# Peptides against a protein of PDB entry 6B4E, part 58

Target 1, 295 residues: chain A of PDB entry 6B4E
Amino acid sequence: TNFDKISKMFWHYKDKIAQIKQDIVLPIKKADVNVRNLLSRHKRKINPKFGQLTNSNQQLFKIQNELTQLINDTKGDSLAYHWILNFIAKAVVHQAETEVRVKPESALPLGKLTLYLLVQFPELQELFMARLVKKCPFVIGFTCEIDTEKGRQNMGWKRNNENKWEDNTSYDERMGGILSLFAIITRLQLPQEFITTTSHPFPIALSWHILARICNTPLNLITNTHFVILGSWWDAAAVQFLQAYGNQASKLLILIGEELTSRMAEKKYVGAARLRILLEAWQNNNMESFPEMSP

## One batch from the design tools (peptide; aimed at target 1 K251)

Design b2_p27_1_s2 (made by RFdiffusion4, then SolubleMPNN; from b2_p27_1, 10 letters changed)
Fold by OpenDDE base, seed 2:
Structure b2_p27_1_s2 (fold): chain B 295 residues (1-295), chain A 27 residues (1-27)
Amino acid sequence: as target 1 above (295 residues)
Amino acid sequence: HENPMAKYLKYPSPATPEESKWFEEVF
């Protein structure tokens, strides 16, 4: 694992967030009142759509179509178009931090919707990835020390209004929610209409990168959160990952489930204990995936 | 082994992680 490359990628997306603020968000505040009104209306229509997802493909397709129309309505103004995509990127990640956090299986419909939008609107890809990396650097396998304020900020820790860091449980759950969404996206097949013409924007190889990079991370930087997000990834993608890479996937699953947990056993991480349970379930031929969506 | 999902993903399988001492028994 080339950690310098990962670090460069991390900072690239951090810079992209700053750029988005300067080039998209701030300019819209000074835009024509008609544009601002349009975007405000669209924002109000778009925002509830993510919460309207169910385990129904019919409902998913409905929402996909509605969002597609709403986004297309903005294409006449490049700035408005990019603004609405950035809003969507933020909304999707927020949904992962809130809904997926408490109901991991909700990552499946959300991931399907997101993947559709990422393919339908390619400009969303960089906006979405930048938001993901900012909120959950684990999506690219980035880890730094969290003993400093800057380190915690880099790893996506939030401060409350009293300038206190969030509790460990809240952080772990948020990271798990975001990573669940990303993991789902990586293991989903493209919608049939795109398979012949488009490459997957965030393919299963990115799951490989996450696992491999965490395994190569210095042990002194490994925390409970790493095991929590690995468990979240496992629930979301392990079955499909094994299907994709076979024996090579198996080696990585053993590596994270057995070897990494064993090396960190002295820490008695709750996340590590859960990951061992997942490993044992797999060894007993009881690896589960999220239920498929209804028609 | 060919990734059976490759046709849908349109992405090649990655190489295995770099070898390290603590990977030796797994890889």
Scores: peptide ipSAE 0.017, ipTM 0.569, DockQ to the pose 0.036
OpenDDE base, seeds 1, 3, 4, 5: peptide ipSAE 0.012, 0.026, 0.028, 0.032; ipTM 0.415, 0.614, 0.668, 0.646; seeds 3, 4, 5 fail the geometry check

Design b2_p27_1_s3 (made by RFdiffusion4, then SolubleMPNN; from b2_p27_1, 12 letters changed)
Fold by OpenDDE base, seed 5:
Structure b2_p27_1_s3 (fold): chain B 295 residues (1-295), chain A 27 residues (1-27)
Amino acid sequence: as target 1 above (295 residues)
Amino acid sequence: HENPMAKYLHYPSAASEEEAKWLEEVF
């Protein structure tokens, strides 16, 4: 079944996270002192860059260039290079779960930066996807039950230092932030310099997969979070999704906005109510997208 | 074989044929 494939993909990335820890993160602690010092300096320079993004393309290009140089400085050592890319993958996802969570439109500059880095440094793709799936399995349309500790962990729920689960609102908002970033990446065009030489690493078809897989998810596994992330996806990508797939996109938007919300009406999910509002806005020819970035 | 979604696509990547067929069964 389609779900078996999704599950295999989910566990592939879980294994990849373990592999990254074993083969990249732990070994660097035993690396040459010069390499460790280099990476420490680069980490300190790289980390602030994500927070320096604005709605300015000029600022974006500046940051792209700065990050490109910093990453290129590590290419002479494969372990150092993979370590810095893994750090970037973690930092980008962290930015999504913290900043995009509270300011969804910030997904656009972050997504543009991320897409550029994914194309410029192909080894980032697997590291980034593994981190995304770990933090927000919804990016591949994976869902499991959350009635167990293992189920909650698999779905990216966090515990605090007191071993208490995060509240539902915090989880929903974090998932929404991460999915907003991923949705933006899927709907962005490649930078002009890459269009003829490279395929899009995370194309709009991955948005189709998210929506279709959620629509096929057993209803007993559907939660408020599913509707929250669908709403986040809608704000980020619905306009471009309609442009990409036309009538088939419309059918899928109706499925999530009308059919799925109707089937779950008895649950009175707040996320579902918002998704209905988005559907109604579209039906009234008032579908909005994030504003374009300034020059 | 051409992707059944090709006629609707303005992007280089198409949805899976399986997912497209599923949507056609619903509508």
Scores: peptide ipSAE 0.029, ipTM 0.619, DockQ to the pose 0.040
OpenDDE base, seeds 1, 2, 3, 4: peptide ipSAE 0.021, 0.021, 0.027, 0.021; ipTM 0.671, 0.659, 0.602, 0.651

Design b2_p27_1_s4 (made by RFdiffusion4, then SolubleMPNN; from b2_p27_1, 14 letters changed)
Fold by OpenDDE base, seed 2:
Structure b2_p27_1_s4 (fold): chain B 295 residues (1-295), chain A 27 residues (1-27)
Amino acid sequence: as target 1 above (295 residues)
Amino acid sequence: HENPMAKYLKYPSPLSEEEKKWLEEVF
């Protein structure tokens, strides 16, 4: 694992967030009133759609079509188009922080929708990844110390209006929700209409990177959150990961499930205990995935 | 139809000595 490369990638996306604010968000506030009104209307129509997802492919396709139309309506103005895509990126991550957090299986329809949009609108890819890395740097396998204010900020910890850090449980659950979504995206196949014409924007190899980078992280930087997100990843993608990489995947699952948990046993992390349960379930031939969506 | 990749969902046989060494190298 090249930690310098990971760090550079992390800071690239941090800079991208600043750029988005400067070049997209702030300029639109000064844009023509007609553009602002258009975007306000579109925002109101778009925002509820993420919560309207179900385990139904028919409902997914309906929402995909509606969002596609709404986004296409903005293409005549480049700034408006990028603003809508950035809004969508934020909304998707927010849905992961709130809904996927409490219902992990909801990551599947959300991930399918997101992957569709990422392929249909390539400009969404950098906007989305920047938002993911800002909120959950685990998606690129980045870890730093959290004993400093800056370290906590870099790792996506939130402060409330009283400048108090969020509680550990809230942080762990949010990170788990976001990582579940990302894991799902990495293990999904492209929609049939894109398979022959487009490469996967966030392929299963990115899941490999997450696991490998965490395994290579200095043990003094490993926290309960690392095990929580590994458990979330496992539920979301372990089956498809094994199918993709076979015996090599098995080795990496044993590394995280057995070796990493054993090395950290003295910490008695709850997330590590859950990951051990997942390993034991697998040992008993019970490797589960989220249920497939209905027609 | 059985997923042709279903075999990879099974927990692997005991690790070979080479695999054990590989695990040690990763950590």
Scores: peptide ipSAE 0.238, ipTM 0.767, DockQ to the pose 0.030
OpenDDE base, seeds 1, 3, 4, 5: peptide ipSAE 0.185, 0.107, 0.023, 0.229; ipTM 0.733, 0.710, 0.534, 0.755

Design b2_p27_2 (made by RFdiffusion4)
Pose (drawn by RFdiffusion4):
Structure b2_p27_2 (pose): chain A 295 residues (1-295), chain P 27 residues (1-27)
Amino acid sequence: as target 1 above (295 residues)
Amino acid sequence: AEEEEEDEEYEEKLDELEEEYEEIEEE
């Protein structure tokens, strides 16, 4: 892995976040009354819909249809359309760092909803990817030092209610939740309405890049967070990763489960211990996936 | 010495995976 290229990709998405603020978020303050009223009302109606998802496909379709109508209502104004898509991208990532953090299997319905919105509204793709990279750089394999305040900000760290950094556990759980959503998206087939006509916007090869880049990361930059997101990724996508790459995926899963954990054994990282358990469960023919969605 | 041999074996595994991935992506 050429980590200069990974850094260039990271800063490209960081620049995109700045461009979104300048060209989408700030100009909406100057939009006319009809646009402001519509966006104010629609953002209230959109916000709780992500938490109304369940393990039921019928409920997923209901929420998809409700959101599709609300988003289509904004298409008459390109700025309002891009603003509501940016709002949705932020809301989905927030849902991943809250609900998926507590209930990892809730990444499956949320991933199906997000993938559907990503192809129904393709302008969402760049907005969503930039948000993921800003909030969880591990999705593209970016890692930098966190000894400095700027490094902590680059890696997606947050502060609590007294300008102290959130504890390591809070950060690790958030990163796992966000990366779990992206991992579900990379291993989902497109919904039937699009599977016959459209290329998957974030395919399974992006999961290969995450694993390979962590395995190629200098060991002095590896933390418990790398093991936690790999465990979260495993729960969400390891079965389909093997279906996609076979013996090559097997070699990579062994590398992360046996070698990457062994090389960092003195650190006694909690996430490394769980990744070893996942490796052993697979070796005992007991690899799990999230239960498929109910009717 | 034994630690340097283990580092070389680990880097060989990564090179082999990179080569096999590039061949699959070219197909």

Design b2_p27_2_s2 (made by RFdiffusion4, then SolubleMPNN; from b2_p27_2, 15 letters changed)
Fold by OpenDDE base, seed 4:
Structure b2_p27_2_s2 (fold): chain B 295 residues (1-295), chain A 27 residues (1-27)
Amino acid sequence: as target 1 above (295 residues)
Amino acid sequence: SSMAEEEKKYKEKLEELEKEQKELEAK
């Protein structure tokens, strides 16, 4: 694990967020009234679609088609197109930190939708990844100290209107929700129509990186959140990860589930306890995945 | 410290795993 590379990547996406604000978000506020009206209408149509997802492939395909049409309607104006994609990126991450947070299995339909959009609209990839890294640096295995204000901000901690930090539970759950979505995306196969024409934008190797980078993180920087997100990842992707990497996956799962938890046992992290339960379930041949979506 | 030694051993296991994985991917 090259931590310098990870840090560089982290800051790259931080810079990308700033760039998006400057080059996409702010310019639209000064754009032609017709463009602003178009985007306002599209925003209103797009926003509810993510909440309309169910565990139904039919419903998924319907929403995919509707979103595709709505996005395509903006392609005539590059700024409008990028604005709507950035809006979608934000909306997807928001859905993860709110809905997936409370219902992890909802990551599956959301992940399928997101993966489809990422392939269909390649410009979404950088916008989405930037938003993910901003909100949940764990998606790239980045960790820094949180004993400073800047450190907490870098790790995606939010402050409320009273300038108070969110509680630990809220943070953990949000991070878990976002990571669940990302984990799902990494383990999903491309839609059939894209398998032969495009490479997976966020392949299963990125899950390997998450796990390995967390394992390589200095123990003094490991928090309960790390274990929470590992548990979220486990629920979302462990089965498929084992299928992809076989014995090497098994070794890595043991490293996080047994070795890392053992090294941190003195902290008595609730997330670590849950991860050990997941490990034990696997050892007993009771590893569960999210249920497949209905036709 | 005993803890530092344990951490070192743990990290060594990971390094070995990553090496093995790279070797497998190179085939």
Scores: peptide ipSAE 0.311, ipTM 0.853, DockQ to the pose 0.714
OpenDDE base, seeds 1, 2, 3, 5: peptide ipSAE 0.307, 0.300, 0.291, 0.300; ipTM 0.852, 0.849, 0.846, 0.849

Design b2_p27_2_s3 (made by RFdiffusion4, then SolubleMPNN; from b2_p27_2, 14 letters changed)
Fold by OpenDDE base, seed 1:
Structure b2_p27_2_s3 (fold): chain B 295 residues (1-295), chain A 27 residues (1-27)
Amino acid sequence: as target 1 above (295 residues)
Amino acid sequence: SSEKEEEEKYKKKLEELEEEYKKLQAL
């Protein structure tokens, strides 16, 4: 694992967030009133769509079509188009932070929708990835110390209105929710209409990178959150990961589930205990995946 | 120390996995 490369990637996306604010978000505030009104209407129509997802593929396709139309309506103005995509990127991540954290299986319909949009609108890819890395740097296997305010901020910790840091449980759950979404995206197949024409924007290889980079992280930087997000990843993608990489996947799962947890046993992390339970379930031929969506 | 040996074994396993991954990607 090249940590310098990971750090460069992390800061690239931090810079991208700053750029998005400067080049997309702020300029729209000064845009023509008609453009602002259009975007306001579209935002109001788009925002509830993510909460309307169910375990139904029919409902998914309906929402995909509705969102596609709404996004296409903005293509006549490049700034408006990029603004609406950035809004969608933020909304998807927010849905992961709020809904997926409490109902991990909801990552599947959300992930399918997101993957569709990422392929249909390629400009969403950088916007979405930048938002993911900002909120949950674990998606690229980045870790830093959290003993400083800057370190906590870099790792996606939030402060409340009183400038108090969120509690550890809230942070862990949010990170787990975001990572579940990303894990799902990496293990999903492209929609049938795109398989022959487009490469997967966030393939299963990115899951490999997450696991491998965490395994290579200095032990003094490993926290309970690392194990929580590994458990979230496991629930979301372990079955498909094993299908993709076979024996090599198995070795890596053993490495995180057995070896990494053992090395950190003295810390008695709750997340590590859960990960061991997942490992044991797998060893007993009881590895579970999220339920498939209904037709 | 037994701990150092375990750490070295762990690092070696990681290196082996990285090499295996590179081979898989070259396929």
Scores: peptide ipSAE 0.259, ipTM 0.808, DockQ to the pose 0.807
OpenDDE base, seeds 2, 3, 4, 5: peptide ipSAE 0.255, 0.248, 0.256, 0.248; ipTM 0.807, 0.806, 0.807, 0.803; seed 4 fails the geometry check

Design b2_p27_2_s4 (made by RFdiffusion4, then SolubleMPNN; from b2_p27_2, 13 letters changed)
Fold by OpenDDE base, seed 5:
Structure b2_p27_2_s4 (fold): chain B 295 residues (1-295), chain A 27 residues (1-27)
Amino acid sequence: as target 1 above (295 residues)
Amino acid sequence: SEEEKLEEEYKKKLEELEKERAELEAK
C-alpha cells in the first residue's frame, strides 16, 4: 500500500470539490435566468426520485429512464449539464447518509441506479467520487488522525450550527451508509447494454483497496469507525468479493475479521465485535447477502 | 518489540496477498 498515493488522491478530490464550487456551482448563479429556471425545475423533479426506489427492478428502470431524460435536457448547456450531475452526485450521497444508514439493503437499488448513471453519464464519475471522498474518505482507504479539528474535517466529521461535533454513533452510521453504497457499486455487474462497450467505473478491485489499505493503516489511527465500515462493507459485498477473488479474498477477510480485530482487542470496539460475529457466521457457512431485487 | 514484529509480519502477509492477487488478475 502506497500511502503517499492515497494522500495525493485524497487531496486531489478535495481540490476537485473546491473546483466544482468555483467552476460549476457559483457560475450558474450568474447564468441566464432561463437556465437557472430550468435547473430549478429539474432539481425539484430529480430530488424525490432517489427516495422512490424500492426493491423492484421495474421501478428502478422507470426512475432510470426519467432521470436520463431530465439529464439529457441539460446537455445543450455544458455548465447546466455539469451542475445537474453535481446535484445528482450530492443527492445520491445524501441518500446514503440518510436512508442507507438506517436500511443498508436499500443500497442495492440505489447502487444500481447510481452505477447506471455513472456509465450513462461519464462526467458524473469524477463529481461523484469527489463527493464520496469528501464525505467518507474510507472509500479510498484514506485515514488520518482525528485528534485535531482539521483531521476530523478531513475524515468527514460534521459540526452542527453550534459548532459541536456529531456524536460517534451518528458518524459511524453515516460512514457505514456511504460505504455500503460504494461497496454495492463495486460488486454490481454493469447493465447488460454496457457490458461490451464500457469498463466498470468502480470495479470490485476498489473493494480490495479499501480492505487492504485499512489493514495497512497504522494501528494508532484505527478507530471503531473502521470496524463499523468494514462490517457495512461485509454485508454489502463479502459474498461477491469471495466470488471474484476466491482464496485471496478469503485470506483478506480473515485478515480484517480475525487478525485486525485481534490486534485491536484491547480497545473493545463494538464494531470489531460485530465484525467477529460476521467472520464466525462465514466460518459456519452462514454468510448472508442482501436479497436480490424483484422483477 | 514483539508488537513491532507482529506488525511487520502482518504487513508482509498483506504484501504477499496483494502480489498474489495481482498475479491472478494478470492471468
Scores: peptide ipSAE 0.187, ipTM 0.770, DockQ to the pose 0.760
OpenDDE base, seeds 1, 2, 3, 4: peptide ipSAE 0.055, 0.022, 0.053, 0.055; ipTM 0.648, 0.468, 0.632, 0.645; seeds 1, 3, 4 fail the geometry check

Design b2_p27_3_s1 (made by RFdiffusion4, then SolubleMPNN; its pose is not in this set)
Fold by OpenDDE base, seed 2:
Structure b2_p27_3_s1 (fold): chain B 295 residues (1-295), chain A 27 residues (1-27)
Amino acid sequence: as target 1 above (295 residues)
Amino acid sequence: SEKEEEELKKKLEKEKEEERLKVLNAF
């Protein structure tokens, strides 16, 4: 694991967030009133659609089509187009922080929708990844110390209006929700219409990177959150990961489930205990995946 | 002997680490 490369990637996306604010968000505030009104209407139509997802592929396709139309309506103005994509990127991550957090299986329809949009609108990819890394650096296997204010900020910890940090449980659950979404995206196949024409923008190899990078992280930087997000990843993607990489996947699952948990046993992390349970379930041929969506 | 056991332990730990690195760098 090249931690220098990971750090450079992390800061690249941090810079991208600043660039998005400067080049997309702020300019729109000064744009023509007609453009602002258009975007306001579109925002109001787009935002509720993520909450309208169900376990139904029919409903998914409906929402995909509606969003596609709404996004296409903005293509006549490049700034408006990028603004609406950035809005979508933020909304998807927010949905992961709120809905997926409490209902992990909702990551599947959300992930399918997101993957469709990422392929249909390639400009969304950098906007989405930047938002993911800002909110949950674990998606690229980045971690740093959290004993400083800057370290906590870098790791996506939130402060309230009173400058109080969020509680550990809230942070863990948010990180789990976001990582569940990303894990799902990495293990999904492209929609049939794209398989022959487009490469997967965030392939299953990115899941490998997450796991490997966490396994190579200095133990003094490993927290309960690392195990929580590994558990979230496991629920979301372990079955498909094993299908993709076979025996090599098995070895890596043993490294996170057995070795990493054993090395950190003295900490008695709740997340680590759950990961051990998941490992044991797998060893007993009881590995589960999220239920498939209905037609 | 205690020395032989320690040497064996060291060898096994080295092999485990090599295997670990091989797995982590597989992709």
Scores: peptide ipSAE 0.282, ipTM 0.727, DockQ to the pose 0.893
OpenDDE base, seeds 1, 3, 4, 5: peptide ipSAE 0.279, 0.281, 0.018, 0.170; ipTM 0.725, 0.726, 0.581, 0.628; seed 4 fails the geometry check

Design b2_p27_3_s3 (made by RFdiffusion4, then SolubleMPNN; its pose is not in this set)
Fold by OpenDDE base, seed 1:
Structure b2_p27_3_s3 (fold): chain B 295 residues (1-295), chain A 27 residues (1-27)
Amino acid sequence: as target 1 above (295 residues)
Amino acid sequence: MEKEREEEERRREEERERERQEVLNAF
């Protein structure tokens, strides 16, 4: 694992967030009143769509079409187009932080919608990845110390209005929700209309990188959160990961489920105990995946 | 005997770590 490369990627996306603020978010405040009014109307129409997802493919396709139309209405103005895509990137990640954290299986319809939008609107890819890395650095296998305020901020910890840090459980659940969404995206097949014309923007190899980078993380930086997000990844993607990489996937699942948990056994992390249960279920031929969506 | 056992254990650990890295770097 090249930690310098991972660090460079992390800071690239942190810089991208600053750029988005400077080049997209701030300039729109000075844009023409008609553009601002258009974006305000579109924001109000777009925002509820992510919460309207169900386990129905019919409902998914409806929402895909509605969002596609609303985004296309902004293409006449490059700034408006990038602003609406950045809004969507933020809304998707927010949905993962709020809904997926409490209902992990909701990552499947959200992931399908997100993957469709990422392919349909390629400019969303960089905006979305920057938002993911800012909120959950685990999506690229980045870890730093959390003993400092800066370290906690880099790892996506939130403060309330009183500058109090969120509790460990809230942080773990949010990270798990975001990582579940990303894991789902990496294991989904492209929609049929794109398979022959487009490469997958976030392929299953990115799941491999998450697992491998965590396994190579210095043990003094490994926390309960690492095991929580590995468990969230497992529920979201382990079945499809085994299908993609076969015996090599099995070896890596043993490294996270058996070896990494054993190395950290003295810490008695709750997330590690759950990951052990998932490993044992797999060893007993009882590996579960999220239910498929209805027609 | 003890030194040889320690050296053998070290060699086995180095081999296990090599195999571990081969898995991690497979993709």
Scores: peptide ipSAE 0.458, ipTM 0.838, DockQ to the pose 0.774
OpenDDE base, seeds 2, 3, 4, 5: peptide ipSAE 0.457, 0.454, 0.455, 0.451; ipTM 0.838, 0.836, 0.838, 0.836

Design b2_p27_3_s4 (made by RFdiffusion4, then SolubleMPNN; its pose is not in this set)
Fold by OpenDDE base, seed 3:
Structure b2_p27_3_s4 (fold): chain B 295 residues (1-295), chain A 27 residues (1-27)
Amino acid sequence: as target 1 above (295 residues)
Amino acid sequence: SEELEEELKKKEEKEKEKEINEVLNFF
């Protein structure tokens, strides 16, 4: 693992967030009133759609079509189009932070919707990845120290209005929620209409990188959060990961489930204990995945 | 081409094996 390269990727996306603010968000505030009104209306229509997802494919397809129409209405103005996509990127990540964290299986319909939008609107890809990396650097296997204020900020820790850091449980849950969504996206097949014409924007190889990079991370930087997000990843993608990479996948699952947890045993991390339970379930031929969606 | 896809696959597999070995050697 080349950690310098990962760091460069991390900062690339941090810079992208700054660029988005400068080139998309701020300019719209000065745009024509008709454009601002259009975007305000569209924002109000789009925002509730993510919370309307269920385990129903019928409902998913309905929402996909509605969002597609709403986004297409903005294509006549490039700035408006990019603004609405950036809004969607933020909204999807927010849904992961709020809903997926408490109901991990909700990542499946959200992930399917997101993947569809990422393929249908390629300009969403960079906007979405930048938002993911900002909120949850674990999605690219980035880790830094959190003993400093800047380190915590880089790792996506939040402060409240009283300048108090969020508690460890809240942070762990948010990271787990975001990682669950990303893991789902990486393991989903492209919709049938795109398989022959488009490459997967965030393929299963990105899941490989997450696991391998965490395994190669210096042990002094490994925290409970690392194990929490590995557990979230496991629930979301382990079955499909094994299907994709076979024996090589098995080796990596053993490394995270057995070796990494053993090396950190003295810390008695709750996340590590959970990951061991998942490993044991797999060893007993009881690896579970999220339930498939209904018609 | 099919040949290019096979070469890319072999390269990816080799990189994965290398990364696994790096992890094992790190422990």
Scores: peptide ipSAE 0.156, ipTM 0.707, DockQ to the pose 0.037
OpenDDE base, seeds 1, 2, 4, 5: peptide ipSAE 0.029, 0.034, 0.016, 0.030; ipTM 0.604, 0.578, 0.567, 0.618; seeds 4, 5 fail the geometry check

Design b2_p27_4 (made by RFdiffusion4)
Pose (drawn by RFdiffusion4):
Structure b2_p27_4 (pose): chain A 295 residues (1-295), chain P 27 residues (1-27)
Amino acid sequence: as target 1 above (295 residues)
Amino acid sequence: SEEEEELEEMEEELEEIIEKWEEEDEE
């Protein structure tokens, strides 16, 4: 892995976040009353819909249809359309770092909803990817030191209610939740409406990049967070990763489960212990996936 | 053809990681 190229990719998405603020978010303050009213009303109607998802496919379709109508209502104004898509991208990532953090299997319905929106409204793709990278750089394998305040900000750290950094557990759980959503998306087939006509925007090869880049990361930059997101990724996508790459995926899963954990054994990282358990469960023919969605 | 080339590159990168970590263990 050429980590200079990974850094260039990271800063490209960081620049995109700045461009979104300059060209989408700030100009909306100056939009006419019809646009402001529509966006104010629609953002209220959109916000709770992500938490109304359940394990039921019928409920997923209902929410997809409700959101599609609300988003289509904004298409008459390109700025309002891009603003509501940016709002949705932020809301989906926030849902991942809250609900998916507590209930990892909720990443499956949320991933199906997000993937559907990503192909129904393609302008969402760049907005969503930039948001993921800003909030969880591990999705592209970016890692930097966190000894400095700027490094902590680069890696997606947050502060609590007194300008102190959130504890390591809170950060690790958030990162696992966000990366779990992206991991679901990379291993989902497109919905039937699009599977016959469209290329998957974030395919399974992106999962290969995450694993390979963590395994290629200098060991002095590895933290408990790398093991936690790999465990979250495993729960969300390891079965389909093997279906895609076979013996090659097996070699990579062994590398992360046996070798990456062994080389960092002295650190006694909690996530490394769980990744070893996942490796042993697979070796005992008991690899799990999230239960498929109910009717 | 492009997909086969990309897969070969992924396999090669993985074999290089494995070989590098075996050499470090021997040292």

